# Peptides against a protein of PDB entry 2FGR: the designs that were tried, part 131

Target 1, 331 residues: chain A of PDB entry 2FGR
Amino acid sequence: SSVTLFGIVDTNVAYVNKDAAGDSRYGLGTSGASTSRLGLRGTEDLGGGLKAGFWLEGEIFGDDGNASGFNFKRRSTVSLSGNFGEVRLGRDLVPTSQKLTSYDLFSATGIGPFMGFRNWAAGQGADDNGIRANNLISYYTPNFGGFNAGFGYAFDEKQTIGTADSVGRYIGGYVAYDNGPLSASLGLAQQKTAVGGLATDRDEITLGASYNFGVAKLSGLLQQTKFKRDIGGDIKTNSYMLGASAPVGGVGEVKLQYALYDQKAIDSKAHQITLGYVHNLSKRTALYGNLAFLKNKDASTLGLQAKGVYAGGVQAGESQTGVQVGIRHAF

## One batch from the design tools (peptide; made by RFdiffusion4, then SolubleMPNN)

Design b2_p16_8_s4 (from b2_p16_8, 11 letters changed)
Fold by OpenDDE base, seed 4:
Structure b2_p16_8_s4 (fold): chain B 331 residues (1-331), chain A 16 residues (1-16)
Amino acid sequence: as target 1 above (331 residues)
Amino acid sequence: SELLDELLEKIKELLS
């Protein structure tokens, strides 16, 4: 049996030039390169190739010392694993997000990540961004000559919002091919939620691929998210991402990523371009900088996610520039 | 965008 304490403290100075009022925001933010976290995990060998595991992980907010408290909402699982793969019980990344966010070169955090995994429709469910789920059972296959898959189901436990039932139910999964420099995946998911107190299905399909050329890595995502409402029409967003990263001097990594969010319900697009650099001072400590540009067109009001400083929207059609410079320390 | 929609619909059909 083993128990490991682990974590990341990532804190930055951040700036965005526009908030919802058109004013700049700046200060100390968190999780610019990696999500700050504290966790416990461990395994027990049960013999015969079977292992039990646990994983408890919560987010750390270094700017205020977790003033709002600490929880294990990032992951709180118990698992069995073996030659058959792994079964997990508990709150976790849903299989689709776990796999498909891996193609995000900005690690699904800070001002540069792919923002497609989002609540596009003012969904009233707790996890309508499609990233995690409560009451989740997940299964992950082993890798069979590159082929692998993951599946998940989250119980709604008869949660209701307004007239909507089955809120919080998730069903989804992915199939993937991971072999050497190549990774490719297809993910499908549906969540039951509510919008305006009315039953709504959040359907998501995502394609991802990456290839590591050694000197550089290319990564891409194609995603459609559709909130299917009984009344008011569907809210559909097509999201596209293309990114490249390259090692620099053996101690650094440069990243460039572009994303397009075509928000069909409002006939508006947003363009995101992010340049990032990570400089490793050691295996555990890095300095980093991110520079992001978000251009909203027409009715789009998307904002960069400068966690701890400003993560709200901007005025319709406004562009936003964001900067993060910080320290990441892993333990 | 339309191409993506068509592709996605085809994928959905294949998986239905």
Scores: peptide ipSAE 0.018, ipTM 0.552, DockQ to the pose 0.012
Fold by OpenDDE base, seed 1:
Structure b2_p16_8_s4 (fold): chain B 331 residues (1-331), chain A 16 residues (1-16)
Amino acid sequence: as target 1 above (331 residues)
Amino acid sequence: SELLDELLEKIKELLS
């Protein structure tokens, strides 16, 4: 068997011009270009094309040295893989998020990422953003001439919140076509949760596509998230994303991404536009900068996610500008 | 958009 220690330390200086009180926030933040992490992984060849694997990964908070502790909540899986694909047991990205977040040019972190994978309805489940799940079994197919798929089921284990008795149950999957410069995927998922102590289904459908032209890459997402409540009506959000990236001078990458979040329950939209640049000092170390603008309309209160500095909302209808400048180091 | 809603519903129906 083999064991590999790996990680990323990503720390930045961040600024946002408005918090919930209308005041600016600034300081040292984390995970602006990539999520900071520490992990262990390994494989064992069992013969006959069968392999065993494990993966343990937790988030690192460089600004405070993980003052609140360390865990393996990012991923804690054991797996078997072979010609049949891969089966995983344990907490992980759910298949839908694993595939569909790959179209986010900002790597689902910092102030620039697509924010559609979100708890839009004050869901009381721990993972109501649709990103990860406890008690997860997942299966990923091989790639068959471009076609591939992933499926997952998470046990609720009779978790209850209020009158909801199946909180944490996940069922979902995706189908995809990945061939050369083209990637396209469709994902569907449902989670059982609670809102206000009442059973609620979080339904999600996501379409993603990207094309790499060599000189530039285009990527897009279309998503609907719907919290289906027994009482009070549905809370629905339609999210759209379009982004482009291009290599710069062989040592850098520039990224531009726009997203629209149409929050139907409050009849309010938010617009996000982010410009990012990564400069590679080496294969393992990079400097980066992000500039993001978030415009909330009407009752929208979305905030940019400057982790470690300010990740809360703003006043209804207010705009927010954010900046991150940082260092990413991989090992 | 309403167009997206309609499209998504059709996709759901197709996959049901």
Scores: peptide ipSAE 0.015, ipTM 0.537, DockQ to the pose 0.012
Fold by OpenDDE base, seed 2:
Structure b2_p16_8_s4 (fold): chain B 331 residues (1-331), chain A 16 residues (1-16)
Amino acid sequence: as target 1 above (331 residues)
Amino acid sequence: SELLDELLEKIKELLS
């Protein structure tokens, strides 16, 4: 067997010009370019093309030294893999988020990422953002001439919130085509949760595509998230993303990404535009900068996610500007 | 918004 210790420490100085009170916030934040993490992983060759694996990964918060503790909530899986693909047991990214987040040019972190994978309805479940799940069984196919798929089911284990049962149950998957410069995927998921102590289904459909032109890459996402409530009506959000990235001088990468969040339940939109740059000092160390602008319309109160500094909302209809400058180091 | 809704409905129809 083999065991590898790995990680990323990504820490930044961040600024947002508005919090919920309309005041600026600034300080030392985390995970501006990549999510900071510490992990252990390994594989064992069982012969005949079969391998066993484990993966334990937790988030690192460099600004406070993990004051809230360390855990393996990012991933804690044991797996079998072979010619049939891979089966994973344990907490992990759900298949839909694992695949569809790959089209986010900001790697689902910092102030610039696509924020569609979100708890749009004050869901009371632990993972109502649709990103990860406890008690998860996942299966990923091999790539067959570009075609691939992933499926997952998470047990609710009779978890209840209020009158809601089956909280935490997840079922979902994706189909994809990944070949050369082209990637395209369709993901579907349903998660059972609670809102206001009442049973609610979180339904999600996501389309993603990217194309690498060599000189630049284009990427896009279309997503609908619907919290289906028995009382009070559905909470539906349509999210859109379009981004472009390009290498710079062989040592850098520039990214530009736009997202629109159409929040139907409050008939309000939010527009996000982010410019990012990564400068590689080495294969393992990079400097980066992000500049993001978020414009809320009407009743929208979305805020940029400057983790470690300010990740809350703003007043309805207010705009927010954010900056992150940081260091990313991988080991 | 309407375009996405239309697309989603079409996908639902295809999957039904």
Scores: peptide ipSAE 0.015, ipTM 0.547, DockQ to the pose 0.011
Fold by OpenDDE base, seed 3:
Structure b2_p16_8_s4 (fold): chain B 331 residues (1-331), chain A 16 residues (1-16)
Amino acid sequence: as target 1 above (331 residues)
Amino acid sequence: SELLDELLEKIKELLS
């Protein structure tokens, strides 16, 4: 058996030109290129191709030294794997987010990522962004000639909010084709939650694809999230993303990504464009810079996620510019 | 967009 201690410390100087009051914010932020984390993982060979595994991972907040504490909310799984694939028990990325966020060239981190995996409806569930789940059982197939899939179910354990029952229940999965330079996936998921104390279904469909041309990579996402409410109508968002990345010399990578968030319930759109650069100083240490523009139209109030500095919204119809410059170190 | 709406409705039907 083996046990590995691993982690990432990613800290940056960040700036956004507008907060909810229209004022600028700046300071030391976290997780601009990769989410800062501390983890333990290990495997045990059980023979016959069967392996046991564990994974414990929590987020690190370098700017304040984890003032709010440390936990393993990123991942806390035990697993069995073999020729049949992998079964995981415990809190983790849900299968849909695990697969479909892989098409986000900013790795669902910092001010540049695709923000479609979001709580669009003031859902009262802890994980109404569709990213992770408690009480999760997941299964991932092997790759068979390119084809692969993942499935997950999270128990609600009779959790209630207001009059809503089954809060926290997740069911979802994806099918994918990963072969050489091509990747394509379709994900479907439903979560039970509450909005205003009333039962609400969060339905999600996501299509992703990427192609690596060697000199550059193209990636795209199409997503719809719908919070199905019994009263007040559905809250639907259609999200679109298109991105490109390319190596720069032997040590750098440049990324450009555009996203559109069509928020149907408020008939308002938001446009996001981000330019990013990563410069590898070594295999484990990199410098990075991100420049993001977020344009809100009409009633849209979206804000860039400059974690540790400002991650709130802006006034309706306002645009926001964000910058991150930082160091990422992996161990 | 319409296709996505249809697919989501199908999901709800299957999971309800």
Scores: peptide ipSAE 0.016, ipTM 0.552, DockQ to the pose 0.012

## One batch from the design tools (peptide; made by RFdiffusion4, then SolubleMPNN)

Design b2_p17_1_s1 (from b2_p17_1, 11 letters changed)
Fold by OpenDDE base, seed 1:
Structure b2_p17_1_s1 (fold): chain B 331 residues (1-331), chain A 17 residues (1-17)
Amino acid sequence: as target 1 above (331 residues)
Amino acid sequence: SLAEGLAELAAILAALA
């Protein structure tokens, strides 16, 4: 058997020009280019092409030394794998987020990522952003001539909030085609949750695609998220993303990404544009900078996610500018 | 339903094409 200790420490100086009061915020933030993490993983060859695996991973907050503690909420799985693919038991990325966030050129972290995987409706479930689930069973197929898929089910374990039952139940999956420079995927998911103590279904549909031209990569996402409430109208958001990245001088990468969040329940849009640069000092260490602009229209109050500094909203219709400059180190 | 959502997403895609 093998056991590997691994991690990333990513810490930055971050600034946003507006918070909910219209004031600037700045300080030391975390996870600007990659989510900071500490993990353990390993495999055991059981013979006959069968392997057992484990993966334990938690987030690191370098700014405060994990003052709120450490856990394995990023991933805590045991698995069996072989020619049939992989079965995982335990908390993990749900299959839909695992696949569809791969099209985000900002790695689903910092001030620049696609923010569509969100709790749009003040859902009361712990994972109403559609990213992870407790009590999850997942299955991932092998790649068959480019075609692959993943499926997941999370048990609710009779969790209730108000009158809502089945809170935390997830069912979802994706189908994909990954062949050479091309990737394309369709994901579907439903989570059971509560809003205002009432049963609510969080339905999600996401289409992603990317193409690597060698000299540049293009990537895109189309997503609809709908919180279907028993009382009151549906809370629907259509999210769009288009991004490009290119290697620079063999040691750097430049990234540009645009996203639009059409928040139907409030008839309001938000526009996000982010420019990022990563400079590799080595295979394990990089410097990075992100510059993001978020324009809210009408009743929209979205804020950039400067983790460790400010991740709240802004006043309705206000724009926010954010900057992160940091160091990422992998081990 | 998810089917309705998929149809709506497809319509969005068609409008963007």
Scores: peptide ipSAE 0.009, ipTM 0.499, DockQ to the pose 0.012
Fold by OpenDDE base, seed 4:
Structure b2_p17_1_s1 (fold): chain B 331 residues (1-331), chain A 17 residues (1-17)
Amino acid sequence: as target 1 above (331 residues)
Amino acid sequence: SLAEGLAELAAILAALA
């Protein structure tokens, strides 16, 4: 049996030029290049190619020392793995997000990430962003000739909100082809939630692909999220992302990513462009900078997610500029 | 339905190609 303590402390100085009042926000933020975390993991060889595993991981907030507490909400799984793949029990990334966020060149954190995995409605479920689930059973296949898949089901455990009686139920999965420089995936998911106390299905479909040319990597996402409400019509968002990254000088990486969020329910678009640079001082320590522009059109009120500084919306039709400069240290 | 979503996504992909 093995036990590994691991973590990342990622802390930055962040600035956004507009909040919901039109004022600037700035200060010390977290998780600009990677989500800050503390975790424990381990495996036990059970013989015959079977292994048991555990993984406990929580988010670290370096700006305030986890003043709101620490938990293992990032991942809290026990698993069995072998030639058949891996079965996981416990809170984790849902299979769709686990796979499809891998195409986000900004690692699903900071001011630059693809924001498609979002509660696009006033969903009342805790995980209506489609990223993680409680009470999750997941299965991941091995990679066979490039082909792989993951599936998951989360129990609602009779969680109710208003008249919704299956809140938190997740069913979803992906199929993928990962071979050499190519990765491509299709993910489908449905979550049961509530909006305004009424049962709502959060349907999600995501296509992702990337290709590593060695000198540069291209990555893309196409996603539709649909909050299917019994009353008031569907809340649909089509999200698109295209990104490129390239190594610089052997120790750096530059990233450029564009995303479009077509918010159908309000007939409004938001455009996000982010330039990022990571400078590796060592294998464990990096400096980074992110510069993001978010242009809201019409009724769109999206804000950049400068965690620890400002992650709220802006006024309708307003643009927001964000900057993060920070240190990431892994242990 | 998810099938309808898939069809719409396919249409979007086709339009982008």
Scores: peptide ipSAE 0.009, ipTM 0.488, DockQ to the pose 0.012
Fold by OpenDDE base, seed 5:
Structure b2_p17_1_s1 (fold): chain B 331 residues (1-331), chain A 17 residues (1-17)
Amino acid sequence: as target 1 above (331 residues)
Amino acid sequence: SLAEGLAELAAILAALA
């Protein structure tokens, strides 16, 4: 049996030029390049190729020392793995987000990430962004000839909000082909939630692909998220992403990513473009900088996610510029 | 040093901007 303590402390200076009032915000933020975390994990060899595992991981907020407390909401799983793959029990990334966020060159973190995995409809469920779930059972296949898949189901445990009685139920999965420089995946998910106290289905379809040319990597995402409401009509968003990254001088990486969020319910688009750079001082320590531009059109109010500084929206049709400069340290 | 690293990063970012 083994137990490993691990973590990341990522803290930055962040700036956004506009908040909801049109004012600038700046200060110390967290998790600009990677989510700051503290975790414990371990494995036990049970013989015959079977292993037990555990993983406990919580977010760290370096700017305030976890003033609101610490929990294991990032992951709290027990698992069995072997030739059959891996089964996980407990809160985790849902299979769809775990796989499809891998095409985001900003790793779903900071001001630059693909923001498609979002609560687009003021869903009242705790995880209506489609990223994680409580009460989750997940299964991941081995890779066989490049092909792999993951499936998950989360129990609602009769959680009710308003008249909705299945809040938190998740079913989803992906199929993928991962072989050498090529990765491609299709993910499908449905989550039960509530909007305005009424039962709502959050349906998600995501296609992702990437290719590593050695000198550069290209990555893309296509996503549709639909909150299907019994009353009031569907809230649909089509999200698109295209990104490129390249190693620089053997110690750095530059990233450029564009995303478009077509918010159908408000007939409004938002455009995001982000330039990022990571400079490795060592295997464990990096400096980074991100520059992001978010252009909202019409009724769109999206804001960049400068965690710890400002993650709210802006006024309708306003543009926002964000900067993060920080240190990431892994242990 | 951290100072040197920050200076290098600033220079690189300026060149990329």
Scores: peptide ipSAE 0.009, ipTM 0.433, DockQ to the pose 0.030
Fold by OpenDDE base, seed 3:
Structure b2_p17_1_s1 (fold): chain B 331 residues (1-331), chain A 17 residues (1-17)
Amino acid sequence: as target 1 above (331 residues)
Amino acid sequence: SLAEGLAELAAILAALA
């Protein structure tokens, strides 16, 4: 058996030029290049190609030393794996998120990531962003000739909000083709939640693809999220992303990513453009900088996620510029 | 439905192509 202690401490100085009041915010933030974390993981060889595993991972907030406490809400799984693939029990990334966020060149963190995996409808469920789930059973296939898949189901355990009685139920999965420089995936998910105390289905469809040309990588996402409400109509968002990354001088990486969020329920779009640079000082330590511009149109109020500094919205139709400069250290 | 969403996504892709 093996047990590994691992983690990332990622802390930055961050600035955004507008908050909800139109004022600037700046300070020390967290998780600009990678989510800061502390974890334990291990495996046991059970023989015959069967392995047991565990994974416990929680978020670290370096700016305040985890003032609100520490938990294993990032992942808390036990697993069996072998030639059949892997079965996981416990809170984790849902299969759709696990696979399809891999096309985000900003690693689903900081001010630059694709923000499509979001609670677009003021859903009252804890995980209405479609990223993780409690009470999750997941299965991941092996890679067979490039083809792979993942499936998940999360029990609602009769959680109720208002008239909704199945809050937190998740069902979803993806199919993918991963071969050499090419990756492509299709994900489908439905999550039960509540909006305004009424039962609501969060439906999600995501297509992702990337190609590594060696000198550069291209990546893209297409997503539709739909919160189906009994009253008030559906809240639909179409999200698009296109990104490119390239190695720089053998020690760095530059990233450029564009995203469009077409928020149908408010007939409003938001445009996000992010330029990022990572400079590797070693295998474990990097400096990074992110510059993001978010243009909201009409009734859109999206804000960049400068965690630890400001992650709220802005006034309708306002643009926001964000900067992060930080250190990432992995252990 | 998910099927409707897929159809809409396909239509968007076709329009972008």
Scores: peptide ipSAE 0.009, ipTM 0.499, DockQ to the pose 0.012

